# Peptides against a protein of PDB entry 5B16, part 47

Target 1, 136 residues: chain A of PDB entry 5B16
Amino acid sequence: TPSRINHNERLEFLGDAVVEFLTSVHLYYLFPSLEEGGLATYRTAIVQNQHLAMLAKKLELDRFMLYAHGPDLCRESDLRHAMANCFEALIGAVYLEGSLEEAKQLFGRLLFNDPDLREVWLNYPLHPLQLQEPNT
Target 2, 136 residues: chain A of PDB entry 5B16 as posed
Amino acid sequence: TPSRINHNERLEFLGDAVVEFLTSVHLYYLFPSLEEGGLATYRTAIVQNQHLAMLAKKLELDRFMLYAHGPDLCRESDLRHAMANCFQALIGAVYLEGSLEEAKQLFGRLLFNDPDLREVWLNYPLHPLQLQEPNT

## One batch from the design tools (peptide; made by RFdiffusion4, then SolubleMPNN)

Design b2_p15_8_s3 (from b2_p15_8, 6 letters changed)
Fold by OpenDDE base, seed 2:
Structure b2_p15_8_s3 (fold): chain B 136 residues (1-136), chain A 15 residues (1-15)
Amino acid sequence: as target 1 above (136 residues)
Amino acid sequence: SELLAKLKAFLDSLV
């Protein structure tokens, strides 16, 4: 029987893949003329620990982490890494217990404060039967 | 498009 820690690490493993996948897919469709290097650069920027930690902060995971693991998170960098990992685990859990769509919605909602950008992001790729929306 | 340009600018800010 795996421990809670092991389970969380497994969820993180899954969530990492989900975040990478969602990011890749949306970038691919949003920027059809962007070369692989550019796509990879944006993906790296989106999924880097510093950014994911910022997204985690929107969920107030920092407060949770400090409460639950304060002594182990004396350094800001340690907290950032832990928050990023926790965020990945959360996405993994949402995917596992819910769906990829739910994970996509959560991730997209947190990714953008600007509602217009959020809508553009979440609407790519378009469903085959989805009505066209302004994206200019 | 304006939105894509804005999105690109946002992403550039993360790099």
Scores: peptide ipSAE 0.663, ipTM 0.945, DockQ to the pose 0.815; fails the geometry check
Fold by OpenDDE base, seed 1:
Structure b2_p15_8_s3 (fold): chain B 136 residues (1-136), chain A 15 residues (1-15)
Amino acid sequence: as target 1 above (136 residues)
Amino acid sequence: SELLAKLKAFLDSLV
């Protein structure tokens, strides 16, 4: 039986790949004329620790981390890194126990508070808003 | 499109 640490690290490994994959696929289709460098820049921005930590905060993982590991997370950078890892582990778990679709939906919901951006991200090019508003 | 421009602006804000 793997330790809790090993289990979390394995989930992080899987989640990192899932987040990277989903981000890459969506950017690829959303920006068909954007060069590789631009795609890579946006991908990096989306999956960087600072951003994933922000997404983790939407799930109140910061409170969880402080309850479980407060003494070890005195530095803001340490907390941010831990939250990003925890977020990856969560996505990994959702993929593992659920599906890629469920991971996609969760990730998309957290990425955007704006419902219009959420819809275009999740459903482009065949999202419902485009069917109603082709020039948006 | 307006939505894609809005999305790009959002992504630019993350860079």
Scores: peptide ipSAE 0.670, ipTM 0.945, DockQ to the pose 0.778
Fold by OpenDDE base, seed 5:
Structure b2_p15_8_s3 (fold): chain B 136 residues (1-136), chain A 15 residues (1-15)
Amino acid sequence: as target 1 above (136 residues)
Amino acid sequence: SELLAKLKAFLDSLV
């Protein structure tokens, strides 16, 4: 049986891909008339370190990072970068130990404080069994 | 449509 992956850099690698993928898929379906450049702009904005660090702060990862790595994170930019990486590792772990759906749900919950936006985001792509029209 | 506009506005704020 395969051993569990616990190395943070490997989890980060996986999580980065998951976040990128989920973001890409949702943007693709939510904005069918948006050109590639626009899609890419939104994706970049969502997955950039500055934004992911904000999401990480909602999980209070800043306190964890300062506790565990404080001496190396004396600069704000360094902390932000580390926070983003840690967030990716967490998403990677959720995907690895759970599922893509669970990663999607967690990511969506953190992306939006507005429940309406959260709902419309999480509905894309629509589940085949829902047989619903996209919210507009 | 209104929700999508709202979503777009939110995303624009991240750019």
Scores: peptide ipSAE 0.665, ipTM 0.945, DockQ to the pose 0.811; fails the geometry check
Fold by OpenDDE base, seed 3:
Structure b2_p15_8_s3 (fold): chain B 136 residues (1-136), chain A 15 residues (1-15)
Amino acid sequence: as target 1 above (136 residues)
Amino acid sequence: SELLAKLKAFLDSLV
C-alpha cells in the first residue's frame, strides 16, 4: 500500500501531463498562425509554477498548505512551488476520478476571471467537424 | 478577433 505522500506524487505526475496537454491543445487551435516558438512561450507561461500557484490560490490552497505544512515553507518561493505541485495533484485527481472534460472545465474556470475569455478558451472548436465561422 | 486580441494580451501579461 503506497504512502499518502506517494499517492500525492503520483497524482502530481498525472496532473502535470493533463495540464500540459490541455494547454497545448487549446493554444494550438486558438492560434493557428502562431509558430511553435510562440506556442511554447505561452504554454510555458501558463504552466509555470508561479502561475499555477496563482490558480491554486483561487482555491485557497495557500491556506491549506500553510496549515498543513507551514513549518516546512519558510520562503515564498517554497510555498509557490508546493502550491503548484498541489494544484497539479488536484487536476490529476479530477482527471482520474472524473474525466478529461471535467479537468478541462475546472482548469478553464480558474485560468480566466473574464467570462468572455473563459468562453472562448473552453468552447473554441477543437476538431474540424466542430469548426464554425469565427465570431471572436 | 477582438476576443482573441484580448486573450493574447492576457497571455502576454503572463510571459
Scores: peptide ipSAE 0.671, ipTM 0.946, DockQ to the pose 0.862; fails the geometry check

Design b2_p15_8_s4 (from b2_p15_8, 7 letters changed)
Fold by OpenDDE base, seed 5:
Structure b2_p15_8_s4 (fold): chain B 136 residues (1-136), chain A 15 residues (1-15)
Amino acid sequence: as target 1 above (136 residues)
Amino acid sequence: DEKLAKLREYLDSLV
């Protein structure tokens, strides 16, 4: 049987792909006139460890990580990296046990505190994502 | 779209 660590890493692997995919799809449809380089730049900015760690703080993962791994996460950079990985694993688990739609909703809610930004992000590419749901 | 412009501005801040 795989260890908890191995399982978490597998979930992280899956979650990384889900976050990447959702980000890509939303950016693609939201900005139809933006060139590939611009799309890639925004995607990188959204999915980078520093940003994902910020999202993870909204789930109080920082407190959780310090409680579970405190001595190993004395450096802020180490904590940030661990939080980002944990966030990816969480998204992976939501997708695995739930659906892409649930992962989309969770990710979108965490991305934006502003209701206008949240609305446009979540609703604009709704139809394309719904079409892809049965095949995922 | 004003909301899209606002989103664009936010994304620019992340770069």
Scores: peptide ipSAE 0.656, ipTM 0.950, DockQ to the pose 0.861
Fold by OpenDDE base, seed 3:
Structure b2_p15_8_s4 (fold): chain B 136 residues (1-136), chain A 15 residues (1-15)
Amino acid sequence: as target 1 above (136 residues)
Amino acid sequence: DEKLAKLREYLDSLV
């Protein structure tokens, strides 16, 4: 059986894919005229360690990480990397124990402090047959 | 459309 560390790494692996997928799907439907290069640029920006670490701070994971692993986090970059990994593991766990929809909702809520941005991200049609919302 | 434009602006700031 895998160790606790291996378990967390496995969740991170899964969460990385979920975050990548959700980001890709939302960008694809939000910007139908944007070329692949532009979509990839935005995706990279959203899922980069620096950004995911910022999202992790909203869950106060920084306090947790410093409390539990302070001696191992000598550099700010090390903390960001660890927080990003922890965030991915969390999303992976939410998907695993809950659903993709729950992961989507959590991720979207954390992405934006602005309620307008949150609304357009979460509620914009993500299926070709869905009705487009006015005033977006 | 306005919200989408605002989102675009935010995403540009992350790049």
Scores: peptide ipSAE 0.655, ipTM 0.948, DockQ to the pose 0.910; fails the geometry check
Fold by OpenDDE base, seed 2:
Structure b2_p15_8_s4 (fold): chain B 136 residues (1-136), chain A 15 residues (1-15)
Amino acid sequence: as target 1 above (136 residues)
Amino acid sequence: DEKLAKLREYLDSLV
């Protein structure tokens, strides 16, 4: 029986793949004329620790991490890294216990505060139930 | 197209 720490690390491992996959798929459909190098650049920017940590702040993970792991997080860089990992673990858990669709929706909602950007992101690729392409 | 352009700008800001 794995410890809670081991379980969280395993969820992080899964979540990392899910975040990478979702990011890749959305970028692929959103920018059909963008070359691989450009796609990879945007993907890296989206999934880098600093960015994921910013997304994690929207879930108040910073406050949680300081409360639960304050002594272990003496540097901002350490906190940022830990927050990014926790964010990945969360996405992994949502995928594992829910679905890829639920993970996609959560990730998309957190990626953008701007509703227009959120809409265009989440609608690529189009779900089979969608009647028409979003206004881009 | 405008939303996509706006998204592109945002992504550029993350690079």
Scores: peptide ipSAE 0.652, ipTM 0.947, DockQ to the pose 0.875; fails the geometry check
Fold by OpenDDE base, seed 1:
Structure b2_p15_8_s4 (fold): chain B 136 residues (1-136), chain A 15 residues (1-15)
Amino acid sequence: as target 1 above (136 residues)
Amino acid sequence: DEKLAKLREYLDSLV
């Protein structure tokens, strides 16, 4: 039987792909005229460890990590990386046990505190040629 | 458009 650690690593692997996929899809539809380089730049910015760690803080994963593994996470970079990994594992678990839609919703809710940004992110055009809502 | 602009601004801030 795989250890919990191995399971978490597998979930992280899955979550990484889910986060990348969701980010890519949303950016693709949100910015139909943006070239690949721009899309990639935004994707990188969204999924970078520093940003995912910030999202993880919203779930108070930092407190958990410091409480459970503080001595092993003395460096800020180590903590950030660990938090990002935990965030990915969480998304992976949500996808695995729930659905891509649930993962999308959770990710979107954590990405933005601003409800307007949540709305535009989650309710992106289904096609690049789709008419956008007024004043979006 | 306004919301999208705000989103763009946020994304730019992450870069």
Scores: peptide ipSAE 0.656, ipTM 0.947, DockQ to the pose 0.889; fails the geometry check

## One batch from the design tools (peptide; made by RFdiffusion4, then SolubleMPNN)

Design b2_p16_1_s1 (from b2_p16_1, 7 letters changed)
Fold by OpenDDE base, seed 5:
Structure b2_p16_1_s1 (fold): chain B 136 residues (1-136), chain A 16 residues (1-16)
Amino acid sequence: as target 1 above (136 residues)
Amino acid sequence: SKLDQLLQKLDELVAE
């Protein structure tokens, strides 16, 4: 039986993939004329530790981390990295115990405070050229 | 449009 730490690392591994996948899919559909470099740039910005830590703060994971690991997180950069990892583990757990749809909804709700932008992100329309792509 | 506004937010994230 893996330790609690090892289990969290495994969930983080899974969550990292889920976050990157969801981000990639949504960007691809939202911006059909955007070049690969632009897509990659936006993806990096969305999934980087600094941004994920910001999303984690909305779930008050900062308070959780300070409570559980305060002495080891004296630097803001250390806290940010830990929060990002914890956020990934959380998304991994939601996917594992729930579904990709639930992970998508949670991630989308956190990405955008504006409900209209959230709606566009979560329910992006298909474009004519995208309709010509093979079914996946 | 809302899509343009979404893109603007993403640009802000890139700038951070």
Scores: peptide ipSAE 0.657, ipTM 0.950, DockQ to the pose 0.914
Fold by OpenDDE base, seed 3:
Formats: structure tokens, C-alpha cells, sequence
Structure b2_p16_1_s1 (fold): chain B 136 residues (1-136), chain A 16 residues (1-16)
């Protein structure tokens, strides 16, 4: 049986893929005229450690991390990295125990404080040219 | 538009 640490790392591994996938899908549909380079740039910005750590802070994971692992977090960069990893593990757990839809909803709610922007992100309209594609 | 505002938010993330 793997240790609790190994289990958390496995969830992080899964969550990393889920966050990457959801981000890619939403960007693809939201910006049908944006070139691959632009899509990749925005994806990188969304999934980078400092941004995921900010999302983790909205869930008050910073309080949890400082309480449970304070002595191991000597630098702000260490805390940011740890929070980003915990966020990925959480998304991985939501996907594993729930569904991709539940992970999508949680991620979307955290990405945007503005409810109108949140709705655009979660309920993006299909571009007319995308309607001709088989799996849109 | 809201889409433009969303794009602006993403641009801010890129700038960080």
C-alpha cells in the first residue's frame, strides 16, 4: 500500500492532466480564430503555479498549508508551489470521486470572480464554423 | 463585450 504522500502525488498527477485538459477545451471553443501559439500562451498562464496558488487561496488552502506544513514552507515560492500542487490534487480528487463536469464547474467558479465572465467561460457559444466539425 | 473582458483577464494573467 502506497504512503499517504504517494497517494497525494498520484492525485496531483491526475489533477494536473484534468486542469490542462479543461483549460485547453475552453480556450479552443472560446477563441476559434486564435492561433495555436496564442492558445498555448493563455493555457500556460492559467495553469502556472502562481495562478493555481491564487485559486487555492480562494479555498483557504493557505491556512491549511501553514497549519499543517508551516515549518516546511520557508519561502513564499515554496508555499506557492505547495498550494498549486494541493489544488491539482483537489481537482484530481473531484474528478476521481465525482465527474469531469464537477471538476469543470469547480474550476470555472474559481477562475472568475465576475459571474458574467464565469458564465461565458462555462457556457461558451459554438462558433458557426465549428458546427461543421464532427465532434463539436 | 463580456468575451473581450474575459480576454483582458487572460492578458493580465499572461503579464504576471
Amino acid sequence: as target 1 above (136 residues)
Amino acid sequence: SKLDQLLQKLDELVAE
Scores: peptide ipSAE 0.665, ipTM 0.952, DockQ to the pose 0.909
Fold by OpenDDE base, seed 1:
Structure b2_p16_1_s1 (fold): chain B 136 residues (1-136), chain A 16 residues (1-16)
Amino acid sequence: as target 1 above (136 residues)
Amino acid sequence: SKLDQLLQKLDELVAE
């Protein structure tokens, strides 16, 4: 049986792929006229450690990290990196024990505070709100 | 549009 740390790293590996995949798919369908360079730029911004750490903070993972690893996380950059990894592990676990759909829903809920933008992100290529308000 | 607003949020992330 692998150690808890090893297991968490494996979940990070899986979660990283899931986050990358979900981000790629949504961007691809939402912006059919956007060139590859633009898609890649937005993907990088979404999945970078700094952003994932912010998403992790919404789940109060910072408090968990300080409790479990406080002495080892004395720098903001260290904490941010650890939080991003923990977030990836969480998404990996949700995918593993649940489904890709559940991972998608959780990720989408955290990505956008605005519920309308959240629904646009989750329900591509066209959400009913876009059909009702094509000029907005 | 909502899509434009979403794109704006992504632009903000890129700028960070």
Scores: peptide ipSAE 0.660, ipTM 0.949, DockQ to the pose 0.871; fails the geometry check
Fold by OpenDDE base, seed 2:
Structure b2_p16_1_s1 (fold): chain B 136 residues (1-136), chain A 16 residues (1-16)
Amino acid sequence: as target 1 above (136 residues)
Amino acid sequence: SKLDQLLQKLDELVAE
């Protein structure tokens, strides 16, 4: 039986792939004329530890991490890295226990504070039933 | 447009 730490690391492994996949798919459809280098640049920016840590902060994981692991996370870089890993584990858990759709929705809600941008991210290209929506 | 605004947000992330 794996320890809690081992389980979290396995969830991180899965979550990393899910975050990478969702990011790749959405960028691919959002920017159909963007070359691979541009797609990769945006993906890197979205999934880098600093950004994922920021998303984790929206879930108040910073408070959780400081409470549970404060003495081991005295450096800002250590905290960011741990928060990013924790975020990946969370996405992995949502995918594992729920679905890819649920992971997609959670990730999208956190990526953008603006609900209009969330909808563009989540629904572009637009479904045929949404073609009558206002211009993006 | 909303897409332009989204692109702007992504550009900001790249710059960070």
Scores: peptide ipSAE 0.662, ipTM 0.949, DockQ to the pose 0.874; fails the geometry check

Design b2_p16_1_s2 (from b2_p16_1, 6 letters changed)
Fold by OpenDDE base, seed 3:
Structure b2_p16_1_s2 (fold): chain B 136 residues (1-136), chain A 16 residues (1-16)
Amino acid sequence: as target 1 above (136 residues)
Amino acid sequence: SNLDKLRAFLDELVAE
């Protein structure tokens, strides 16, 4: 039986793929005229450790990490990396125990504090209706 | 528009 650490690393592995996939799908549909390089640039910014750590802070994972693993977190960069990994593990767990839709909703809610941005990210019209963009 | 706001948000995120 794998240790708790090994289990968490497996969830992180799964969550990393889910976050990458969801980000790619939303960017693809939201920006139909944006070239691959631009899509990749936005994706990198969204899924980088600095950003995922910020999202993790919204879930108060910073308090959890400092309480449970404080002695191992000597640098801000160490905390950021650990928080990003925990965030990925959480998304992986939501996907595993729930669904991709549930992971999508959670990720979208955390990405944006602005309800207008949240709405366009989660509820942008399907590709055939993208010509109605001015309504957003 | 909301999409314009999203672009601005993402551009800022890239700049970080």
Scores: peptide ipSAE 0.700, ipTM 0.955, DockQ to the pose 0.902
Fold by OpenDDE base, seed 1:
Structure b2_p16_1_s2 (fold): chain B 136 residues (1-136), chain A 16 residues (1-16)
Amino acid sequence: as target 1 above (136 residues)
Amino acid sequence: SNLDKLRAFLDELVAE
């Protein structure tokens, strides 16, 4: 496996954790009366490949994938999976080179086309330490 | 409310 591919896979690993974490934190605070099963159900829906692939389309990653890997992506399911992975790698890179706050802002902007939903998602109170001491 | 709107959004996402 080329070094570039290994690097991308490492970023996917990191990005997967960041997306999972951000989703978990927001759901936890937004729905204080929702049981664990409900929280997990919403989280799964947000981070599943099908949804992340839709977010990736907003960044035109589909065009990039077809250009770079077109011959290897002959099925829609293959393209969707690859786009989801690429999206994770992107979030991982933003976290790595920027901050968790920057990753949060980007993810939130992509999650919702509706500005009202963005507002409630991004501006709902989080833990005080996260507000005072942004990580990474 | 915006929170209700968000819940509706998530419910739809789960249904997909």
Scores: peptide ipSAE 0.699, ipTM 0.957, DockQ to the pose 0.890
Fold by OpenDDE base, seed 2:
Structure b2_p16_1_s2 (fold): chain B 136 residues (1-136), chain A 16 residues (1-16)
Amino acid sequence: as target 1 above (136 residues)
Amino acid sequence: SNLDKLRAFLDELVAE
């Protein structure tokens, strides 16, 4: 039986892939004329630890991490890294226990405070069966 | 457009 730490690390592994995949898919469809280098640059910016840690703060993970692991996270960089990992674990858990759609919705809601950006990110057709297109 | 707004957001994110 894996420890809680091992379970979290496994969820991080899964969540990392889910975040990368969702980001890649959305960028691919939203920017059909953007070259691979541009797509990769946007993806890197979205999934980098500093950004994911910022998203994690919206879930109050900073308060949780300081409460549960404060002595081990005295450096800002350590806290950011841990928060990013925890965020990935949460996305992994949502995918595992729920669905890719639920992970997509949660990730999209956290990515943007602006509802217009949420709409274009989440509602742009990602499959031929998608009928709704966002305003551009 | 919302897509242009998104692009601007991403460009800013890259710059951070």
Scores: peptide ipSAE 0.696, ipTM 0.954, DockQ to the pose 0.909; fails the geometry check
Fold by OpenDDE base, seed 5:
Order: structure tokens, then C-alpha cells, then sequence
Structure b2_p16_1_s2 (fold): chain B 136 residues (1-136), chain A 16 residues (1-16)
């Protein structure tokens, strides 16, 4: 039986893939004329530690981390990295125990405070040239 | 449009 720490690392591994996949799919559909480099740039910005840590703050994971690991997280950069990892583990757990749709909804809700941006992100139209691609 | 707003949001995120 893996330790609690090992289990969290496994969930983080899964969550990292889920976050990157969801981000990639949404960007692909939303920007059909954007070149690969542009898509990759947007993806990197969305999934980088500092951004995921910002999303984690919306779930008050910073307070959780300081409570659970305060002495080991004296540096802001260390806290940010830990929060990003915990966020990934959370998304992994939501996917594992729930569904990809639930992970998608949670991630989308956290990405944007603006409801208009949430709407376009979560309910993007399928473009004619994308009809030949597998539906996601 | 909302898509334009989203692009602007992402551009700002990239700049951070």
C-alpha cells in the first residue's frame, strides 16, 4: 500500500495530464487559425506553476498549505510550487473519482472570474475544418 | 466578441 505522499504524487501525475489535455483541446477548438507555437505558448501560460497556484488560492489551498506545511514553505516560490502540485492532485482526484466532464467544469470555473469568458471557454463552437477531427 | 476578450486575457497571462 503506497503512503499518503506517494498517493498524492500519483494523483498529481494524473492531474497534470488532465489539465494539459483539457487546456490543449479547448485552445485547439477556440483558435482554429492559431499556429502550433501560439497554441503552445497559451498552454504554457495556463498550466505553469504560478498560474495554477493562483487558481489554487481560489480554493484556499494556500491556507491549507500553511497550516499543514508552514515551516517547510517559508519561501513564496516553494509555497507556489506546492500549491500547483496540490491543485494538480485535486484535479486528478476529481477525474479519478468523478469524470473528465467534472474536471473540465471545475477547471473552467476556476480559470475565469468573468462569466462571459467561462461561457466561451466551456461552450466553444465546432468549426467546419474541425469536423474531420475526433470529437472531444 | 467574447473570443476576442478571451484572446486578450490569454495574451495578458502570457505577459505575466
Amino acid sequence: as target 1 above (136 residues)
Amino acid sequence: SNLDKLRAFLDELVAE
Scores: peptide ipSAE 0.699, ipTM 0.957, DockQ to the pose 0.926

Design b2_p16_1_s3 (from b2_p16_1, 8 letters changed)
Fold by OpenDDE base, seed 1:
Structure b2_p16_1_s3 (fold): chain B 136 residues (1-136), chain A 16 residues (1-16)
Amino acid sequence: as target 1 above (136 residues)
Amino acid sequence: SRLDQLLAYLDELVAQ
């Protein structure tokens, strides 16, 4: 069996794709007149390490990281990168053990502190197949 | 609009 570290890296790999996908889909539908360059720019901003680390702080993953890896995370940039990776692994695990819908809900809740913006992000119409099978 | 607010929020993220 793979080590726990290897398993976490695999979850990170999966979570990275899920975060990227969810971000892409929501941006695509929310802004139908936005050019590809703009979509890509906003996607980059949402999924970049600094932002994901900020989302991770909402789950107190910083405390977890310092507890588990404190000696290895002496720099803020190191901690930020590790937190972003851990956040991706978490989303990957939620998708793997739950569903894309559950990953979407968790990600959306963390993306926005403003409940109005959260509602727009989460409830904007997506593809009909996703509406019919939200738990896929 | 809320979409405009969302876009403004995203612009702030880009600026970071």
Scores: peptide ipSAE 0.638, ipTM 0.947, DockQ to the pose 0.858
Fold by OpenDDE base, seed 2:
Structure b2_p16_1_s3 (fold): chain B 136 residues (1-136), chain A 16 residues (1-16)
Amino acid sequence: as target 1 above (136 residues)
Amino acid sequence: SRLDQLLAYLDELVAQ
């Protein structure tokens, strides 16, 4: 049986793929005329450690990380990196124990404080198979 | 439009 640390790293691995996939799909459909370079640039900006750490802060993961691992996270850069990894692990867990739709909803809620932008991100038409995901 | 606003938001993220 893997340790808790190994399990978290595995969840992070899965969550990284889920975050990148969701980001890619939404960008692809939101901007049908945007070239690959532009899509990749926006994806990079969304999934970069600094941004994911900011999203993690909305879940108060900074308080959690400092409580649980403070001595090992003295540098701000170390904390941000750890928070980003923890965020990925959380998304991975939501996908694993729940569904892609649940991961999508959580990620979308955190991506935008502006409810109008959130609505556009979450409700823009996607591929029919993805629209059916909540039922599977 | 809201889509333009979203694009502007993403441009800000790229600039960070």
Scores: peptide ipSAE 0.635, ipTM 0.946, DockQ to the pose 0.893
Fold by OpenDDE base, seed 5:
Structure b2_p16_1_s3 (fold): chain B 136 residues (1-136), chain A 16 residues (1-16)
Amino acid sequence: as target 1 above (136 residues)
Amino acid sequence: SRLDQLLAYLDELVAQ
């Protein structure tokens, strides 16, 4: 049986893929005229450790991490990296025990404080050229 | 538009 640490690393692995996939799909549908380089740039910005750590703060994971691992997280950069990993593991767990839809909703709620932007992100319209693509 | 606002938000993330 894998240790709790190994299990969290596995969940992080899964969550990383889920976050990247959801980000990619939403960007693709939202910006049909945006070139690949732009899509990739925005995806990188969304899924980078610094941003995921910011999202993690909304779940008070910083307080959790300091409580559980304070002595090992004296540097802000170390805390940020750990928070990002923990956030990925959380998304992985939500996907694994729930569904992709639940992961999408949670991620979307955290991405945007503005309800209008959140609505656009979560409920993007299909464009004519995208009708030939699989619904995702 | 809301899409333009979203794009502007993403540009801010890129700048960070």
Scores: peptide ipSAE 0.632, ipTM 0.946, DockQ to the pose 0.891
Fold by OpenDDE base, seed 4:
Structure b2_p16_1_s3 (fold): chain B 136 residues (1-136), chain A 16 residues (1-16)
Amino acid sequence: as target 1 above (136 residues)
Amino acid sequence: SRLDQLLAYLDELVAQ
C-alpha cells in the first residue's frame, strides 16, 4: 500500500543518516591521523549501494526482494538499489524501535565477517587527544 | 596489526 511504501521510505531516510553517522564516527576514531579526504573516501565506499546491498545479502534480503518485488527487479542494479534501500530502512527501524547502540551492533556485525576486524571496528581504542576531550 | 588489516579491507572496498 502507499502508506507502507511511504513508511519504508521514511525509515530509509532515517537509516541513511544512521549508517552515515555510525560510519563517520567509527572512521574518525579509528584513524585519527587520516585526513578528511581519506575519511570521506572510506565512508563513501562503506555506504555506497553496492556495499550495502552486499551487507543486505547477509540478511537474505535478496530472497525477500525477489519474493516481494521480483517482477520489478529484472536488472541486478535494480536489485542492488532496492536491497540497499531496504537495508537502510532496516537500520532505521532498529534505531527507531531500539537504540543507536543496537543499530551500531547490527551494522558492525554485518560489516565484517572477520571477528577480529569486527572487534576493532566496534571497540576501537581512543586516541590520546580523544581521551583528553571525551565529548568530542 | 588488526588495524592495518582493517585499513587494507577498506582499501579493497574503495577499489571496487
Scores: peptide ipSAE 0.642, ipTM 0.947, DockQ to the pose 0.912

